# Ledger of designs, part 332: peptides against a protein of PDB entry 4GMN

Target 1, 375 residues: chain A of PDB entry 4GMN
Amino acid sequence: RYANITLLALVTLASIGTDFQETLVKGNQGSRESPISAADEEWNGFDDADGDAMDVDQKSSSGEDQEEDYEEIDVKEDDEDDDDDSITSEMQADMERVVGADGTDDGDLEDLPTLRELIQTAVPQLIRLSNLPIDSDESLTIQSHALSALNNISWTISCLEFANGENANIHNAWYPTAKKIWRKTILPILEADSADLKLATQVTSLAWAVARVLHGETPTDGNPHRKFISLYHSSKQQAGGNSNSIEEPEDPFQGLGVKCIGVVGSLAHDPAPIEVNREVGVFLVTLLRQSNNVPPAEIVEALNQLFDIYGDEELACDKEVFWKDGFLKHLEEFLPKMRTLTKGIDKRTQPELRTRADEALLNLGRFVQYKKKHA

## One batch from the design tools (peptide; made by RFdiffusion4, then SolubleMPNN)

Design b2_p30_8_s3 (from b2_p30_8, 16 letters changed)
Fold by OpenDDE base, seed 3:
Structure b2_p30_8_s3 (fold): chain B 375 residues (1-375), chain A 30 residues (1-30)
Amino acid sequence: as target 1 above (375 residues)
Amino acid sequence: SDLEEIRKTVAEYQRELGLQQLEASRKALE
């Protein structure tokens, strides 16, 4: 089961890596063929008259054109044999290594050339593209594609097992890059405060994928958890007013609300600052208290985050937040509401949501019982 | 234990959800 999950994640990484390299190559070719016809629109000079032209000596400092030698990455067009093997032999070898790596290889990504190229070459370019000035529909399209690629890479890596020191080489290579994505892509877009819900969904999805690896080690600069909590609330206000069906994604777990909860939950893990943990924990517990107005998928995500964040009694957040702020009482009071909510989900129309809610309800009962024994 | 069962099932949920997010994002590029 795990091997198939890791294989699927790597297949998707490989497919994304190839498709993205192709898209970058095609994008670079397309920009050469459109002659920007300099429309010589005669901007009629305003006539204004008089004053003394002080002879500012134009010292022509010869700006040495640093020809940044863009080494043409000689993408050998290996023959497009139309075989649906979107996985190069190198990608397949990387997949076999990651699936077969017993956690003993503290090695560099020297043996994972495709993954190395994605992390070291592709991701830095994607970060640059995601930071382009938005001045045209083309620049918006480029940003969206760059965010999609970063999202896909980040999600793929987040599906690898890193527990017990598994894939430590990949984790160590990704970790600084993930922090760079956070600081250079996610934070600037969040601070720009655009009313674009599509962009907000893309950046929040990316933030969740990144935060699933970084957890409480995600940079807390600028209090990004508050930005995602604000985005959660703003998205609920907009959805209530404009019947512009942003078609609620057919999958209830693809919603912006679930993504916001996933991000802030991930940010609140140890070693996050206790006040960040508290603010997130209070937000999550408040969703449970207001559950009558919260989509079931968001409740499922909020519960799973609460179980993960507060599942360790040795952590400072257990004493300083969970017990101190009385979270056990709120969880216990939520049990009958969760039973009602879960029973209200139709197994025929929403089988997955019902299964996940049944499991979260079972875990809520276990968690409350566990915490009561350890009080 | 109850806690071990919670950790196991939460970890399975998070992995399955991660794969679904990835599959959804891949299909949005096709």
Scores: peptide ipSAE 0.590, ipTM 0.946, DockQ to the pose 0.643
Fold by OpenDDE base, seed 4:
Structure b2_p30_8_s3 (fold): chain B 375 residues (1-375), chain A 30 residues (1-30)
Amino acid sequence: as target 1 above (375 residues)
Amino acid sequence: SDLEEIRKTVAEYQRELGLQQLEASRKALE
């Protein structure tokens, strides 16, 4: 199974990387064939009109240099030792130490030259293209294609197993690049607060793929989880008003709502800041409480995220968020609603959604029973 | 355990979902 997924991933990456490289090469060739017609416009010599230099003799008034002796007030710079830099370096060093177990498998993708070229050569170019100033429909199109390529690469890598040190070389090579995609592509687009739902969907899909690898190690700068929660709510408000069929994707799991939940759920995993975890956890539990108006696919994703985030009792978020904020009660109260929701999904028309809902319902029962035993 | 079965089934869900996201994104480029 894994070998076939890895092979499919590599073939897909190679195809995407090749097609994109060809597209970039073709795009760069098309701009050269615009004949710079040498505008041989003969700059006709404007005649040397002999305009008389009037000698205005304005006199040298000798204003006196008053040397006012300003005393140098020796302002002692009190060296306030900003001790705040020390904690970031130690946390970074401890994270490096936990990752720095004996596998000197530097992200040397020696055995994976195609993947190396995609990560090291293609992705940095895609990041640059995604950061172009949006001043034209052409620039927007380039950004959209760059986001699509980054999305496909990121999703492909996110489908690899990284548990138990599997694919550690790929993980190590991807990890800094994934952070770079987050900081240089995802955050700037989220900060631009574009009303473009297509762009928002693309960036959210990319963010989900990236966050599926980085999890709680995803940069929390600027509180991106709140932006995705806001995007979730705004997308629901827009869908209710204009009956312009935003073509609801035929696949219920391709919806922007599912993608937003997937992103924020992934961001909330340990070692995410406890307040990020809390805000996301409260959001997810609130979706369950309001489930009457929530698409079943979003409920399935929200449940799976809740199981992953709060599936470890040793994590700080279990005590400080799950138990403290009373999530077990909300999950238990949701069980009968989930049974009704799941039974309402037609197995003939939506077999996959029904299967995933049946599994999520089963896991919700197991999870509630697990948490009740560990209370 | 119940937790091990949850982790296993959620991990399979997330993997299958990831593959479907990739397939959908590939089809959107065709």
Scores: peptide ipSAE 0.586, ipTM 0.946, DockQ to the pose 0.642
Fold by OpenDDE base, seed 5:
Structure b2_p30_8_s3 (fold): chain B 375 residues (1-375), chain A 30 residues (1-30)
Amino acid sequence: as target 1 above (375 residues)
Amino acid sequence: SDLEEIRKTVAEYQRELGLQQLEASRKALE
């Protein structure tokens, strides 16, 4: 009885995380409606005068109006308003305020009571449930659902803009909780060295969402980047041998390899220790060198991480890692390989992967050119 | 600049990818 209520509550908390996304997507679409300033460019109509009114004879050809009676199939849109009652009207209003808050500083977490309760009350319970001793299939199910709920909450928060002090109240409330998720949920599961690739995928997804907010401020205790690099390599070895490979997700960006790259890339950002940055940077550059055996989606993620990590020449990692370890040469040597890889992706079967690869190729050219000018 | 265009497009990619990770997580719960 208690377990079923707990599972239902965990599913509901996981759904809440996803529904915040819909509000974020709608809010981002609404902000892209920048009013097209109707620049009333008075098109000064050039008065070209010459009015030769040639009398085109109205030949009255009586085309038979076949009124094809298109029966209006009254498609009753059964608006099955699946009132996915999972979002309370308060949660929706909180997320609409988060997305619709133009940078007016006034949004204290006091005005976001549902988000406050989610961070302060729900997440600490989810952390506890994710750390239960696994002694039954029921405890495994509870852990999985707790991880899913933490994942969805963490991803939702990671999709908020925190640049330029935007959503600083949410960032400040989330930051200590994100560190708590890392230390109390992610690290213990990674240390248990479970052969369960499903659990590893769940914890890696959560780790990526958390690391997207914490970046280089993610706790470096126990060198977690090496654990994710090891997990990347171990996952590649297992996929080659057992026919019970977890079916490669239909979406190439849902693969454990992409998630591992996303985590370690995020961990390597400033102010990460230079040695952490170096180990990750060498890993990412090594993937590019070995690209013939690497899925295209992993190459796309690795490139985007490299652009983000090494896109600032003022950072210590630019001088001490990027230039010192000769990364520019490896990126330049990879350009022709990336062109071949990108052209090998079928636009009909994998349109998204192709678009993202075309963009990453364009950015690789720009990045190499930028770094050559700033050498 | 080339760098500003890279930063913009990488940020957009990371945002879109974040949203898709959440959608995939939703569909896995249904």
Scores: peptide ipSAE 0.593, ipTM 0.948, DockQ to the pose 0.899
Fold by OpenDDE base, seed 1:
Structure b2_p30_8_s3 (fold): chain B 375 residues (1-375), chain A 30 residues (1-30)
Amino acid sequence: as target 1 above (375 residues)
Amino acid sequence: SDLEEIRKTVAEYQRELGLQQLEASRKALE
């Protein structure tokens, strides 16, 4: 299972690397076509005079035809078909090590050279490219590809197990880089308040991938949870007005609404400030109360986030938010609505959404019973 | 316990969802 995850991840990174490289090459070619206006300054050559051509009788010595034996240097085209689209043997070796690594080795990526180069060399460049001034369609394309690459790297790493000290070396190497992505890529784009829903979707996807590793340790500077909640609401207002439906992604879980919920849910985990947790918790519970107007996939994500955030009674957020703000009552009142919502999903047209909704409904019943027993 | 089953199923959901986000991102580049 993990091997297939890491394989898909590395293939995705390879494909992104190739497409990104092509985009960089095309963008760099466009910058070189600055027309050097060759100012043909007609340098009026100076007319100077008459010097006598002396008639030197150079004798025609018959040079012998040296047959230069062109040794055909058999340039072995080492077809290093480095098919950049294939998982390199080094990436495959890194994948095998990530799957096999007993998490005993402290923080050193010595045994993971490809992942080390991705984190230490590639990601800092991608962060720079994501921060380029947008002055052309080409710069917008470069930003989009840089965000896609960062997204896929971040999602890849977020699919690794870090519980119980597993992959601690990767976690420790990624953690400072993830914070850099957050501060240098995600926050600036969110602060620019662009009406571009495509860019908003890309940055929110990246933010979710990063927040799935950082959780409540995600930088709280500028209240990013409120920005994503605002983006959620803004995206719902825009979808209702302009009949230019950005084609709802065929997968209900690829929508900007789901991504916003995933981000803010991840940000609300311990050790997030109680105020951040409360604002997110109230947002999520409010979605359940308004479920008649909320896509089923967003309800599924909101429930899973609520179960994860409030699944530990030892955490300060259980007492100070869950119990204090009366969330149990809202979850219990939502049970019959969730049953109706889940039954309304067609198993033939949306089998995954139905399966995930059936599971979330089962967990909601369990969670309500658990919390009632621990009241 | 009910809580252990919730934690297990939520963790599996989050893992599967993460893979689908990655796959969707790959297909958007193809």
Scores: peptide ipSAE 0.591, ipTM 0.947, DockQ to the pose 0.633

Design b2_p30_8_s4 (from b2_p30_8, 17 letters changed)
Fold by OpenDDE base, seed 5:
Structure b2_p30_8_s4 (fold): chain B 375 residues (1-375), chain A 30 residues (1-30)
Amino acid sequence: as target 1 above (375 residues)
Amino acid sequence: SEIEEIKKSVAEYQRFLGRQQLEASRKELE
């Protein structure tokens, strides 16, 4: 009984996390409809060319209008208002406020009561549930659902804009909680060194969502980047042996390899220790050098991480890692391989992967050109 | 600049990933 209520609550929290993002995406689309100022394009008057009204008396052929009485099958759209009431009206209102809040509202989390309760009350319980002793299939199920709920909440928050002090109230509330998720949920699971690839995928997805907000401020204690690099290599060894049983996710960006690259890339951002940055940067550049058997989605993620990490020449990692370890040469040597890889992706079967690869190829050319000008 | 266009494109890619991860998570709950 308690377990079923707990599972239902966890599923509900996980659903709330997903729907919260849909509202963010819709709200961000609505705010980008800046009214196209109807520029008064002066409709230049089409000159009244006096073309003679030739009176061609085309005759009356009485085609019998067969009124085919198309019975309007009143398909009652059963508005299955799947009022998937998973988002309370209060949560939707909190989301609309987050999207509509001009970065000038020093709004305390007092104005976001549902988000406050999610961060301050729900997440600490999910962290506790994710740390329960695994002694039964029921406890494993509870852990999995707690990780899913934490994942969805963390991903949703990671989709908020925090640049230039936007959503600073949410960032400030989330930041200590994100560090707590990292230290209390992610690290203990990674230290348990479980051979469970499902659990490893869940914790890596959560780690990516958390690291997308914390970046280089993610706790470096115990060198977690090395654990994710190790997990990347271990996952490739297991997939090579059991080619039959790990259905590669239909979405190429859901692969454990992509998630591992996303985590370690996020961990390597400033102000991460230079040696953490170097180890990650060398890992990413090594993937590009060895790309012959690397999935295209992993290459796309690795490139985007490299552009983001090393896109600022004022950062210590630019001089101490990018230039010192000769990364530009490796990126330039990879450019023809990336062109071949991108052209090998079928636009019909994998349109999104092809689009992201075309963008990453374009950016690789721009990045190499930029770095050559700033050498 | 070339770097500003890259930064913009990377940010668009990061927003895409966030949507894809939650869409996948939704499908796992259905």
Scores: peptide ipSAE 0.611, ipTM 0.951, DockQ to the pose 0.852; fails the geometry check
Fold by OpenDDE base, seed 2:
Structure b2_p30_8_s4 (fold): chain B 375 residues (1-375), chain A 30 residues (1-30)
Amino acid sequence: as target 1 above (375 residues)
Amino acid sequence: SEIEEIKKSVAEYQRFLGRQQLEASRKELE
């Protein structure tokens, strides 16, 4: 009885986490409809050219229009108003405020009561549930749902803009909680060295969402980047051995390999220790060098991470890692391979992956040119 | 600049990933 209520509550929290994002996305779309002032397209009056209407003799072929009585199948659009009443009017109002709020620097979520309760009340419970001793299938299920809820919340928050002090109140409220998720949920699961690929995928997804906000400020205790690199390699070895068709996720970006790259890339950002950055940078560049055996989505992620990590020449990692370890040469040598890889992606079957690969290829060319100018 | 275009494109990609991850997470709940 209590288990089912706990599971229902966890599913509800996980759903709330996803719905919260949809409202953010809708709110952000509405703000971009700044009416582009209809520039007065001077309707240049088409001159009345006196085109002589030649009398084309309409031969009156009396085709009996068989009125095929197309029964209008009144497709009742059952407006299933899925009143997915999951978005409370308060949550919607909170989201409208998040989209409209000029970031007041006060980490006070007074104006965002739903988000405050989510971060301050719900997330700490989810962290506790994710850390329960696994002694039953029920406890494993509770852990999985708690991780799912934490994942959805963390990803939603990671989709907010925090650059230039935007959403500073949310960032400041989330930051200590994100570190707590990392230390209390992610690290213990990574240290348990479980052969459970499902659990590893869940924790890696959560780790990615958390690391997308914390970046190089993610706790470096226990060298988590090495654990995720190890997990990357282990996942590749297991996929080759067990004929269990791990159904390649329909979305190529849902793969554990992509998630591992996303985590370690995020961990390598400034102010990460330079040796953490180096180890990750070498890992990413090594993937490009070995690209013949690497899924295209992992290459796209690795490239985007490399652009993000090494896109600032003022950072210590640019001088001490990028230039010192000769990454430019490897990126330049990868350009023709990336062109081949990108062209090999079928636009019909994988349109999104192809689009992202085309963008990554374009950016790789730009990045190599940029770095050559700043050498 | 070339780097600003890259940074913008990377940020657009990161926003895409965030949406894709949550869409996947939504489908896992259905």
Scores: peptide ipSAE 0.610, ipTM 0.951, DockQ to the pose 0.883
Fold by OpenDDE base, seed 4:
Structure b2_p30_8_s4 (fold): chain B 375 residues (1-375), chain A 30 residues (1-30)
Amino acid sequence: as target 1 above (375 residues)
Amino acid sequence: SEIEEIKKSVAEYQRFLGRQQLEASRKELE
């Protein structure tokens, strides 16, 4: 299972890397084809003064044509095609080691040279490219590709197991880089407040991947959770008005609404500030209360986030938010609605969504029962 | 416990989401 994720991630990273390189090469070529306007300085021909052609009859000595045999240096075109396959194979081997390592090998980044270079060399460049001033369609394209690459890298790393100190070296290497992506890429784009839903979806997907590793240690400066909640609401208002709905992604879990919920849920984990947790918790519980107009995938995400955030009774958020704000009552009142919602999902057309909804319904029953015993 | 089964199920769901995101990203490149 993990091997297939790894392989898919690497193929995706390689493809993004190639497309990104091609885009950069095309962008650099376009800047060189500024036509040097050869100013045709009309060289006004200076008047030929009639100076006397002295007739000096110098003799035709027949110099022998030494045919200098220019040895054609056969420049073997070394097929550059072999180098791309080699990098992909090394990346595959590194990721197979990370995935195949039984969680006892704290894989030193020394043993993962390709992953090390990806985190330490490639990602900092992608962060720089995602921060370029948007002044042209080219700069917008570069930003989009940089965001896509950062997204895929961040999602790939977020699929690694970091529980119980597994992959601690990778976590420790990624953690400062993930914070840098957040502060340098995600926050500036969220602050620019662009009406571009494509860009908003890309940055939200990246934010989710980053927040899945950082959780409550994600920087709370500027209250980014409120920006994602606002983006959730604004995306719902736009989808309701124009029949030119951006084609809802065929996968219900790729929707901007799901991504927004995933981000804010991840941000609300301990050690997030209690007020951040409260605002997110109230948002998530409010989605359940208003579930008649909420896509099933968003409900599944909101439930899983609520179970994860409030699954530990020793955390301050359990007492200060979950119990204090009466979340148990709302979860219990949602149980019959969730049963109806889950049964309404066609197993034939949406088998995965139905499976995830059946699991979330089962867990909701367990969670309500658990919290009632620990009241 | 009930909470351990929930935590395990949530962790499986989180792994599912990671796969779905990477699969979607691949389809966007095809």
Scores: peptide ipSAE 0.603, ipTM 0.946, DockQ to the pose 0.581
Fold by OpenDDE base, seed 3:
Structure b2_p30_8_s4 (fold): chain B 375 residues (1-375), chain A 30 residues (1-30)
Amino acid sequence: as target 1 above (375 residues)
Amino acid sequence: SEIEEIKKSVAEYQRFLGRQQLEASRKELE
């Protein structure tokens, strides 16, 4: 009985996470009618007006008082609040740099009560549920649904613009929670080294959503980029051996390989340690060199990550990795291969993949030209 | 510039991915 209620609650939370996207998309569509530039699409939150409060009709069915002695599972709150408040003064200064001189909006979501409750009340419970000991098929199902809910919430938040201090209140509220998801949900599952490729796909999807917001500020403890690179390689080996090809998702961008590339690319952004950036950059460039056996969607993701990571010449990674490790040569050598790859994608059967590959090819040409001018 | 066009295109791609991931996740709940 409890399982079904928990599952229903998790499905409801996961659905709420997806419905937020529709509201964000509608909000962004509504702003298109105003002559405000597409850059000023601040998510003004949920106007509470269209909150169809699902009246959970608590039909109080007066079923008989079976006093089942609920043994209080004394969940020892191990308040290992290791507030390792080692927010280094540099991280605090960089946060102060992104937050312009206006007041420390400490992630006050006063104007966004639903989002506040989602981040502050729902997500911590989902983290707890994702950390349940797996001792039954029921616990595995709960974990999977908790991961799905966390995934949907995290992806929704990752679709907000945070550049130039946009949505700073949401960013600031989400940031500590995103780190908590990383440390308490993602890392433990990655360390458990389970042969469950479904779980690995779920956690990698969640990791990508989280890393799309945290970028190079994602905790580097235990070298998670190497774990995702290893997972990438392991996934390629398994797909070749078992004739139970996990049906490649109909969407080529849902593949575990794409997700792994997305995670490690996101982790490699400034202010990531330069060696993390290097290892990821070398992985991505190596992927391009070996492109003959790489799905086109993974190439598209790898290119977009490379453009994003190395698109700023002022960053240390430009000099110390991009130029030093000779990435420009590899990108230039890949350009004719990318043209061939892109032309090989059927516009009729895979129109979106073809569009994204055409864009990535265009950007590769531009990027190579840009870097040659700034050499 | 060339780099701003790339940055814009990458951002559009990132928004696309976000939508695709959420649409996939929605279908897994149905």
Scores: peptide ipSAE 0.611, ipTM 0.951, DockQ to the pose 0.897

